# Ledger of designs, part 192: peptides against a protein of PDB entry 6MBK

Target 1, 240 residues: chain A of PDB entry 6MBK
Amino acid sequence: GFEMVNFKEEGFGLRATRDIKAEELFLWVPRKLLMTVESAKNSVLGPLYSQDRILQAMGNIALAFHLLCERASPNSFWQPYIQTLPSEYDTPLYFEEDEVRYLQSTQAIHDVFSQYKNTARQYAYFYKVIQTHPHANKLPLKDSFTYEDYRWAVSSVMTRQNQIPTEDGSRVTLALIPLWDMCNHTNGLITTGYNLEDDRCECVALQDFRAGEQIYIFYGTRSNAEFVIHSGFFFDNNSH

## One batch from the design tools (peptide; made by RFdiffusion4, then SolubleMPNN)

Design b2_p23_3_s2 (from b2_p23_3, 11 letters changed)
Fold by OpenDDE base, seed 2:
Structure b2_p23_3_s2 (fold): chain B 240 residues (1-240), chain A 23 residues (1-23)
Amino acid sequence: as target 1 above (240 residues)
Amino acid sequence: SFLDTHYPISLALGQLVPDSLYE
């Protein structure tokens, strides 16, 4: 009922191949296709994860390293997904001086600086870990781990990470959701949820879409300031 | 409704690492 298309202004997105009605379940993604903290633990990153407090405490960082490890693995299952990700982002970590100066007049500036400092500190920490920790020896990042790599991974996760339930539904974890996250944003309501019984993400249409129309979703309730920090863009029709 | 039977999925905000985790 949909296809991936490269749109002029929005970049990659999903286009309806048939008429889709509002509230119709048109897209689902099984857990096995997701990049999750759990899949990170079950990957080559697992041994290091089990020994590093930051990876254990910060699921988003675990996902970032998982993403980097899989990107560096030619035979990774997620290569097709990773190749769809932007090479650069409009998030604060990529801001030029002029953009930062512009934000100085906004409340977002404090969070931007915190993000800069935090990301730099994380990189320095993990660079040392990767170089010295025994469980890092088999990581594909051992001989190639730059700040640019880390910045990209963190930004990828920042813009695409989702909260989903664990398999037993007792906790929440973080996940990247391939295919689904290609949908571009519009104002509205959350129309994506996790079906624990079938163990899959399910997305229902926010509105009617005719064949040939781009399918949009609502990422979540965010202020424009939060969108800048989290997603790197403003949305004019944002009600918050 | 859909959300009554599903766990809602939304983009999660990034988290900062507490200083204590670096020690």
Scores: peptide ipSAE 0.197, ipTM 0.749, DockQ to the pose 0.948
Fold by OpenDDE base, seed 4:
Structure b2_p23_3_s2 (fold): chain B 240 residues (1-240), chain A 23 residues (1-23)
Amino acid sequence: as target 1 above (240 residues)
Amino acid sequence: SFLDTHYPISLALGQLVPDSLYE
């Protein structure tokens, strides 16, 4: 009931190919299609993950490296998804000088500077790891790991990571959700959750959409989106 | 203002990594 479209202003998004009613389950994404910490562990990154404390401690960084490894892999299952991702982001790491200058008068500047510092430190650390660690030898990014690569990956994860339940529902993990995250944002209620019984993300329509209309969703704070583990989906009027 | 037109900053990857993890 939808198609991928490159909209002039919003970039890639989803457009309805038929009328979709409010609350209709129009989109679902099985776990096997998600980029998760678990899929990172099961990928070429797995051996390094098992030996690096930072990757183990910070699932978001694990996702960033998972994303970079898959981007550098021509035969990656996620190539179609990766190609839909923006090349640049409206995140602090991409702020222009004027934007940073404006923020100097706000409390946000401390967070921005912290992110700059931490990201730079992480890059330096992992650059060394990739060059020296035995389990990094077969990583497809070994000979191509620039700061721009890392900036892109961490920004991708920051803007798109979601909390989902583990397969057994006992814990939460982090995931990028292909196809679903192509929906652009609008105000409303969160209409996305995780169905553990069917082991998939589910999204119901926020409103009626006619054929030809862009489908918008509200994912609240996208980078920290949390799925309801037991109820499947929820309606929450969160601020973004 | 800038903050009025932008979504809240995500600090997910700006999180401080404890120094012990870099050793």
Scores: peptide ipSAE 0.032, ipTM 0.588, DockQ to the pose 0.137
Fold by OpenDDE base, seed 1:
Structure b2_p23_3_s2 (fold): chain B 240 residues (1-240), chain A 23 residues (1-23)
Amino acid sequence: as target 1 above (240 residues)
Amino acid sequence: SFLDTHYPISLALGQLVPDSLYE
């Protein structure tokens, strides 16, 4: 019912291959296809995860390292997904000096500087961990862990991480949702949810889409400043 | 409605590491 397409202005997105009606379930992604904190624990990262307090406490950081490990693994199940991710982002960690200067007149500048500071500190910490920790020796990124790698992974997670329930529904965990997260953003209502009974993410169409039209979703209610900081884009029609 | 039977999925906000975790 849809295909990945490189659109002229938006970049990669999803295009309908048939007519899709509003509220039609057109896309679902089983848990086993997601990159989650749990899949990170069950990966080559698991032993290090079990002994590092930051990885244990910060699911987004665990996902970032999970993403880096899988990217560095030629036979990773998620290689097709990883190859669809941008090589760089329009988020603050990638801002040029002029872009930072532009934000100096806004309240967002404090958050930008905080991201720079925290990301640098995290990198320095984990660089040491990867160099010295015994359980880091078997990681595929052992000899290739640069700030650019970490910046990319953190930005990927920052812009794409989602909250989903655990398998028993008792808690919330973090996940990257392949294929689904390729949908570009539009104004509207949340039309994606997790079906615990079938253990999958489900997305229903926000509106009617004709064959050949790009499929858009609504990421959630955020201010324009929050979109700049966390999603790397400005949405003109945002009501906040 | 759809959301009545589903857990909502939304982009999570970035999280900062507490200083205490670096020690």
Scores: peptide ipSAE 0.135, ipTM 0.732, DockQ to the pose 0.919
Fold by OpenDDE base, seed 5:
Structure b2_p23_3_s2 (fold): chain B 240 residues (1-240), chain A 23 residues (1-23)
Amino acid sequence: as target 1 above (240 residues)
Amino acid sequence: SFLDTHYPISLALGQLVPDSLYE
């Protein structure tokens, strides 16, 4: 019902190949396709994860390193997804001098500087870890881990991480959701949730889309976005 | 742009890591 398209101004997005009705379940992404903290633990990063307190304590950083490891792996299952990710972001870590200067007149500047400092410190820490930890020797990024890499990964996760339930629904974990997060943003209502019974993310159409139209969703602030379990849609007439 | 859809300051990964975790 949809296809991937590289839109000139908006980058990659989804285009309807048929008419899609509002509230229609048109997109679902099984857990096995997600990049999660669990998949990070089950990857080449797993041994290091099991021995690093920061990776264990901060799932978003674990995702960042998972993303970097998979990016550095030519045969990674997620290569097609990773290739759709922006190479740069409009996050504070990428702010130009003018943008930073503009923020100097606001209280936000303190948060920006804090983010810069914290990110730099994290990088320095993990650079040392990658250089010295025995389990880091197996990482594909062992000899190629720059601040630019870390900045990119951090920004990717920061802008795209979602909170989803664990398989048993007992806890919340973090996930990047391929294909789904290709949908570009429009104002509207949240139309995405997680179906634990079928163990998949589900997205229903925000509106009617005709064949050939770009499919937009409203994901609001995706940073630490929480998925509503099961009936996670704002549409009362939704099948969920 | 991202700034049009998100708060310009996202601290999801820029959050403070306790000093003890760096030891």
Scores: peptide ipSAE 0.038, ipTM 0.591, DockQ to the pose 0.158

Design b2_p23_3_s3 (from b2_p23_3, 9 letters changed)
Fold by OpenDDE base, seed 4:
Structure b2_p23_3_s3 (fold): chain B 240 residues (1-240), chain A 23 residues (1-23)
Amino acid sequence: as target 1 above (240 residues)
Amino acid sequence: SFLDHHFPIELALGELVPDSLYE
């Protein structure tokens, strides 16, 4: 019912291949297709994860390294997804000097500086880890881990990470949701949730879309966005 | 706004990693 298209202004997005009705379940992504902390643990990063306290303590950093490892792996299952990700982001880590100067008059400046400092410190730490830790030897980024790489991965996760339930629903974990996060933003209501019964992310149409139209969704706040299905997300003829 | 979508304060990555984790 949809296809990936590179739009002129928005970049990659999804276009309807048929008419889609409002509240219709048009897109779902099974857990097995998600990049999660769990998939990071089960990847080439797993051995290092098991030995590094920061990776264990901060799932978002684990996702960042998972993303970098998979990007550096030609045969990665997620290569098609990774290739759709922006090469640069409109995040503070990419701000130009003039943009930072502008923010000096705002409360955000302290957060920006903090993010710079923290990210730099994290990079320095992990650079050493990657160079010296035995379990880092098999990482595809062993000989190519730059600040730019880390900045990109951190920004990718920052802008795209989602909170989803664990398989048993007992806890919340972090995930990147391929295909779904290709949808560009519009103002509206959250129409995405996680279906535990079918173990998949589900997205229903925000409005009617005709064949050939770009499909937009409302992300809300993207960082650590919660998409657990609860009352209020769906209004009328929902499948839940 | 731009800041709301691109720099949400909820950023765990922007938060301090405890010093003890670097040891």
Scores: peptide ipSAE 0.058, ipTM 0.629, DockQ to the pose 0.136
Fold by OpenDDE base, seed 1:
Structure b2_p23_3_s3 (fold): chain B 240 residues (1-240), chain A 23 residues (1-23)
Amino acid sequence: as target 1 above (240 residues)
Amino acid sequence: SFLDHHFPIELALGELVPDSLYE
């Protein structure tokens, strides 16, 4: 199993309470905890989703709006996860003038400008939608939807979105997995997959871990760590 | 695995929405 530990320098993380062997499933996240296109459809965003062609066609944008709606909802289940997300990203949408100037000497500048243009166009479209569409009236972002909000949400999704199967396994869809980045970026210590039979994301150890050894670290507050431990993340011999 | 990697940022950021969807 795992226990939550406050590591002095790194913050809260998970420590193995027993030896974990290579190839052992040690952590899983059921679908119900994921932010998915489906959960977006089932949220306050659902009515708008059902009538907006872009939201229907672009799962990543649907997730971005889902993320914004949940961020604006104080009682959102995903608040602990959302609080782990960076406020800014190392992406073109956040490049400083000097970075853009540097890129002007490279072929990458065309892609950067394309990203700016596309994102701006999307924002302008959705700003109008949020202001005018009847089903947008109940959205928590109705009176607060800035470009900064949108570029943040888009960047969050683009950097963190995962492909997962639909419930029936017939198609792929997109999901944000709470605190998954901290699980995956462990220097190759773990691998991931989706188990359709149990309808969950799975983490498998790629190496042996000893009892008392740190598995991975949580960045943020104790509540973020508690979210992992107590909100439906499951561990071997330590289900929550 | 479905979860092997996140989508590359270059492919995802500023993704093109077809013009017809803005109509």
Scores: peptide ipSAE 0.222, ipTM 0.679, DockQ to the pose 0.203
Fold by OpenDDE base, seed 2:
Structure b2_p23_3_s3 (fold): chain B 240 residues (1-240), chain A 23 residues (1-23)
Amino acid sequence: as target 1 above (240 residues)
Amino acid sequence: SFLDHHFPIELALGELVPDSLYE
């Protein structure tokens, strides 16, 4: 009922191949296809994860490293998904000097500088870990871990991470949701949820979509400043 | 509604690493 399309202004998105009615379940993604903190623990990153407090405490960073490890693995199951991700982002970590200067007139500037500082600090920390920790020796990124790699992974996770329940529903974990995260954002209501019984993400249509129309979803209630900082875009009709 | 039987999914915002974790 949909296809991946590279739209002129919005980049990759999903387009309806048939008429889709509002509230129709048109998209679902089983847990096994997700990149999660749990899949990170069960990957080549697992041994290092078990001994690094930051990876254990910060699921988003664990996902970032999981993404980097899988990207560096030619036989990774997620290669097709990873190849659909942008090579760079419009997030603050990619801002040029002029863009940063522009933000000085906004309340977001403090958060931008904080993000720069924090990301740099994290990179420096993990660079040392990767170079010296015994459990890092088998990581595919051992010999190639640049700041550009890290900012890409962090930005990928920052713009695409979602909260989902664990398999038993007892806790919340973080996940990247392939295919689903290709939907671009619009204003509206949350129409995506996790079905624990079937163990899959499910998305129902926010509105009627005709064949040939781009399918949009609502990512969540965020301020425009938060979108700029965390997602790298501005939505004019945002209620915040 | 749809969400009555689903755990809602939305983009999650990042958190900062506490200084204590670098020690």
Scores: peptide ipSAE 0.204, ipTM 0.803, DockQ to the pose 0.933
Fold by OpenDDE base, seed 5:
Structure b2_p23_3_s3 (fold): chain B 240 residues (1-240), chain A 23 residues (1-23)
Amino acid sequence: as target 1 above (240 residues)
Amino acid sequence: SFLDHHFPIELALGELVPDSLYE
């Protein structure tokens, strides 16, 4: 019902290959296709994860390293997804001089610099870990772990992470949702939920889309991580 | 973009690593 398209100004997005009606379930992503903290634990990162307190405590950082490991793995299942991710982001870590100058007159500049400092500290920590930890030797990023890599991964996760229920629905975990997060934004209502019965993310169409039209979803006013809370994604079988 | 709904700065700052985890 849809295809991936690289739109000139919007980057990658989804285009309808047929008419899609409003409220139609046009997109679903089974848990097995998601990049999650659990999939990170089950990956080549698993041994290191099991011994690193930060990876264990910070699911977003675990996802960031999961992304980096999978990106560095030619045979990764998620290569097609990773290739759709932006190479750069509009996050503070990527702010250009003009953006920084704009913020210099505001209180926000302190927050930006704090983020820079914190991210740098994280990088320095993990650089040491990767260089010295025995379980890091098997990581595909062992010999290629730059700040730019880390900045990218962290930014990817910050902009795309979602809270989803665990398989048993008892807790929440973090996930990147391939295909779904390719949909570009429009105004409207949240139309994504998690179906625990079928163990998948489900997205229903915000409006009618004709064949050939780009499919948009509403990102809401919050980060992707907050979608679950906002849309009732949590602990129920809501599909929208 | 300052209007990026995927990245509220306030939320990003809320995901900082506690100092104790670096020890």
Scores: peptide ipSAE 0.221, ipTM 0.678, DockQ to the pose 0.145

Design b2_p23_3_s4 (from b2_p23_3, 10 letters changed)
Fold by OpenDDE base, seed 4:
Structure b2_p23_3_s4 (fold): chain B 240 residues (1-240), chain A 23 residues (1-23)
Amino acid sequence: as target 1 above (240 residues)
Amino acid sequence: SFLDHHFPISLALGQLVPDSLYE
């Protein structure tokens, strides 16, 4: 019902290949296709994850390293997804000097500086970990871990991480959702939820789309989408 | 703010990691 297309100005997005009606379930992504903290633990990163307190404490950082490890793995299942990710982002870590100067008069400057400082500190920490930790020897990024790599991964996760339920629904975890996160955003209602019975993310159409039209969805906050558990959807203008 | 909307602090990678975790 849809295809990935590189749109001018907007980059990659999804285009309808047939007419899609409002509220129609047009897209679903099984858990097995998601990049999650759990998949990170089950990957080549798993041994290091089990020994590093920061990776354990901060699922978003675990996802960032998971993303980097998979990117550095030619045979990674997620290569097709990773190749569709932007190479740069409109995040504070990519701000130019003029943009930072402009923000100096705003409250946002404190957050920007925090991003720079914390990301740099994290990079320095993990650079040492990758160089010295025994379980880092198997990581495909061992000999290629630059600040630019980390900045990219952090920004990727920061802009694309989602809260989803664990398999048993008892807790929430973080996930990148391939294919689904390729949808560009519009104002509207959250039409994505997690179906625990079928163990998949489900997205219903925000509106009618005709064949050939770009499919837009509303993520709420793009950087941290939240799903209603058990195939629920937010049908109001609330955002998270 | 712009950053509040794009990067919720609670889940932002740029948020502070407790110093004790770096030890």
Scores: peptide ipSAE 0.033, ipTM 0.631, DockQ to the pose 0.165
Fold by OpenDDE base, seed 2:
Structure b2_p23_3_s4 (fold): chain B 240 residues (1-240), chain A 23 residues (1-23)
Amino acid sequence: as target 1 above (240 residues)
Amino acid sequence: SFLDHHFPISLALGQLVPDSLYE
C-alpha cells in the first residue's frame, strides 16, 4: 500500500501505491523491529548500561548510544534503517551563530543554550566512560567517539523517539520506530497507537490519500518552540 | 475510535540529566 521515496526537499518519505482511506490501518511495525531501551540493554551496550547511572536513568541517551553502536556494526539488523536517517538535522545542536541570534528574541533561546550545555557535558562524561570503563572495551565505537557522532545520535533520538508501552503494558519505554518514522509531518491528529495484543505499532491514515500521494502523519501536539528544539519543525499555523 | 484500543504514540520530548548523575 506504500513505498519509500526520496522526496525533493523533504528527504525520505512514504508514498501511497494505492488509494488509502481515512482511518484505514495501512502501516504496522512489530516490536521486534523497534530500537528500544530494552533492545539496547540486550545489545553489546548491555554490560555498560548495567553499570552506568545515566544510561539507566535516561532512556533517550541509552537509545542514542544504541544507535551509535548499531551504526558502527556492519552486520547490524538496523543498518537499512540507519542508512535512511539524515546525516545532519535542523535542530539547535546544528545551529550556526546567526541562527542562534535569531532565536534570542524567542522563548526557545534558553532551552537552546541548555541543550548545548547538556549535550557537551554528556559527551565529555561518556567520552571518559568509554575510554576508562571495562565494559566499554567491546563497544564498536571504543576507538571512534566524537562530539559529531554524539550530537548526531542525540539529535536522531530527539527527533524520532516515541513513547510506547513495555511488552507487558505495565510501563512506558522509548523506541525508534523504523518505517513508520519515515512518514513526514503534518498538522492533524494522532493516528498512531500501540496494539499490545498483537505487540505492534499501528498507524491509521490521517486522511484520504490517493495513489501516488505522499503519506503524512502527525507527530504530536507541540508548540513551535518545542518543535524547533526537539523536532526542528516550524509551522505558521500551529494551533498549539 | 482508533485510540480507544491503542496506547497512543507520539514523539517524546528531550530530557534533562540531573547534575547529581554526573557525580
Scores: peptide ipSAE 0.087, ipTM 0.701, DockQ to the pose 0.921
Fold by OpenDDE base, seed 5:
Structure b2_p23_3_s4 (fold): chain B 240 residues (1-240), chain A 23 residues (1-23)
Amino acid sequence: as target 1 above (240 residues)
Amino acid sequence: SFLDHHFPISLALGQLVPDSLYE
């Protein structure tokens, strides 16, 4: 098993409560626990989603709003997960002047500025939508939608979104994966996949972990992460 | 680096909304 621990420098992470062997399935997350575009559509955001072209076209933005709506909902199932998310990020949207200056010497600056501009434009658009759209009236964020909120949500999604298969496996969709994304990163091989047969994300141990050790995974670039789809891989030793 | 994991070029592109969607 494992437990959630707040590590001083790394923030929240998972610690082994027993010895875990390499390649052991120690963590799985059923689809029903994921924050997905589909769960966004099925939430209080659903009516607005159904009428807003950007939300429909941009799954990551849909997830961002889903995250904001759930954060603003005290009874949200995902409150425990949301509380584990950083309040701020080291993403370009949070870059300070010195960081921007440093990037000005690189080719990345154009992308940073573009992202910032786009995010600001998105915020302005959705601010208007939230203020004027009939289906926005019941959103828990109706009276509290700041750029900081949007920046946070977008950054959360950018850093944590994953591509997973749809239920039928016909296409990919976007998901935030609670519990799994609490694992801090280490270099290695991807040990996470999506088991369509059991309809869950599965993570096997990258290495042996002793009881008391922090469990690290290699999740690579989350925003670009595509989970390996598998349906026939069974683990003899699966436990939390 | 952290940026390598959280700011790929594709990430910036992932935030692009076509102008037509704003109208």
Scores: peptide ipSAE 0.059, ipTM 0.629, DockQ to the pose 0.162; fails the geometry check
Fold by OpenDDE base, seed 3:
Structure b2_p23_3_s4 (fold): chain B 240 residues (1-240), chain A 23 residues (1-23)
Amino acid sequence: as target 1 above (240 residues)
Amino acid sequence: SFLDHHFPISLALGQLVPDSLYE
């Protein structure tokens, strides 16, 4: 019902291959295909996760390291997904001096500086951990962990992380949702949810889409400042 | 409604690490 396409202005997105009606369930992703904090715990990262307080406390950082470990693993199940991710982002961690100066007139500037400082501090901390901790010795990133690697992973998670329920529905965890996160954003209502009975993410169409049209979803209500901080872009028709 | 039987999914905001976790 859809295909990945490189659109001229928006970049990569999903295009309908047939007519899709509003509210039609056109896309679903089972839990086993998601990159989650739980899959990180069950991976080669698991032993280190169990010993590091920051990884345990910060699910987004756990996902970032999970992403790096899987990227460095040629036989990773998620290689096809990882290959679809951008190599660079327009997020504040990649801002040049001119872009930072542009934000000086906005309320976002303090958060941009804080994010940069915090990310650098995290890298310094984990560089030492990876070099010295016994459970880091078998990580595929052991001999190749640069700031650029960490910046990329953090930015990937920052722009793509989602809250989903645990298997029993008792708690909330973080997940990257392959294929689904290729949809570009439009203003509207949330049309994606987690079906606990079938244990999968489900997306219904926001509107009618004809064959050949790009499929858009609504990421959630955010200000333009929040989009810049977390996703690196402005949305002109954002109603927030 | 679709969301009546689903946990809603939206893009989550990033989090900062508290200073105390580095100690």
Scores: peptide ipSAE 0.137, ipTM 0.715, DockQ to the pose 0.955

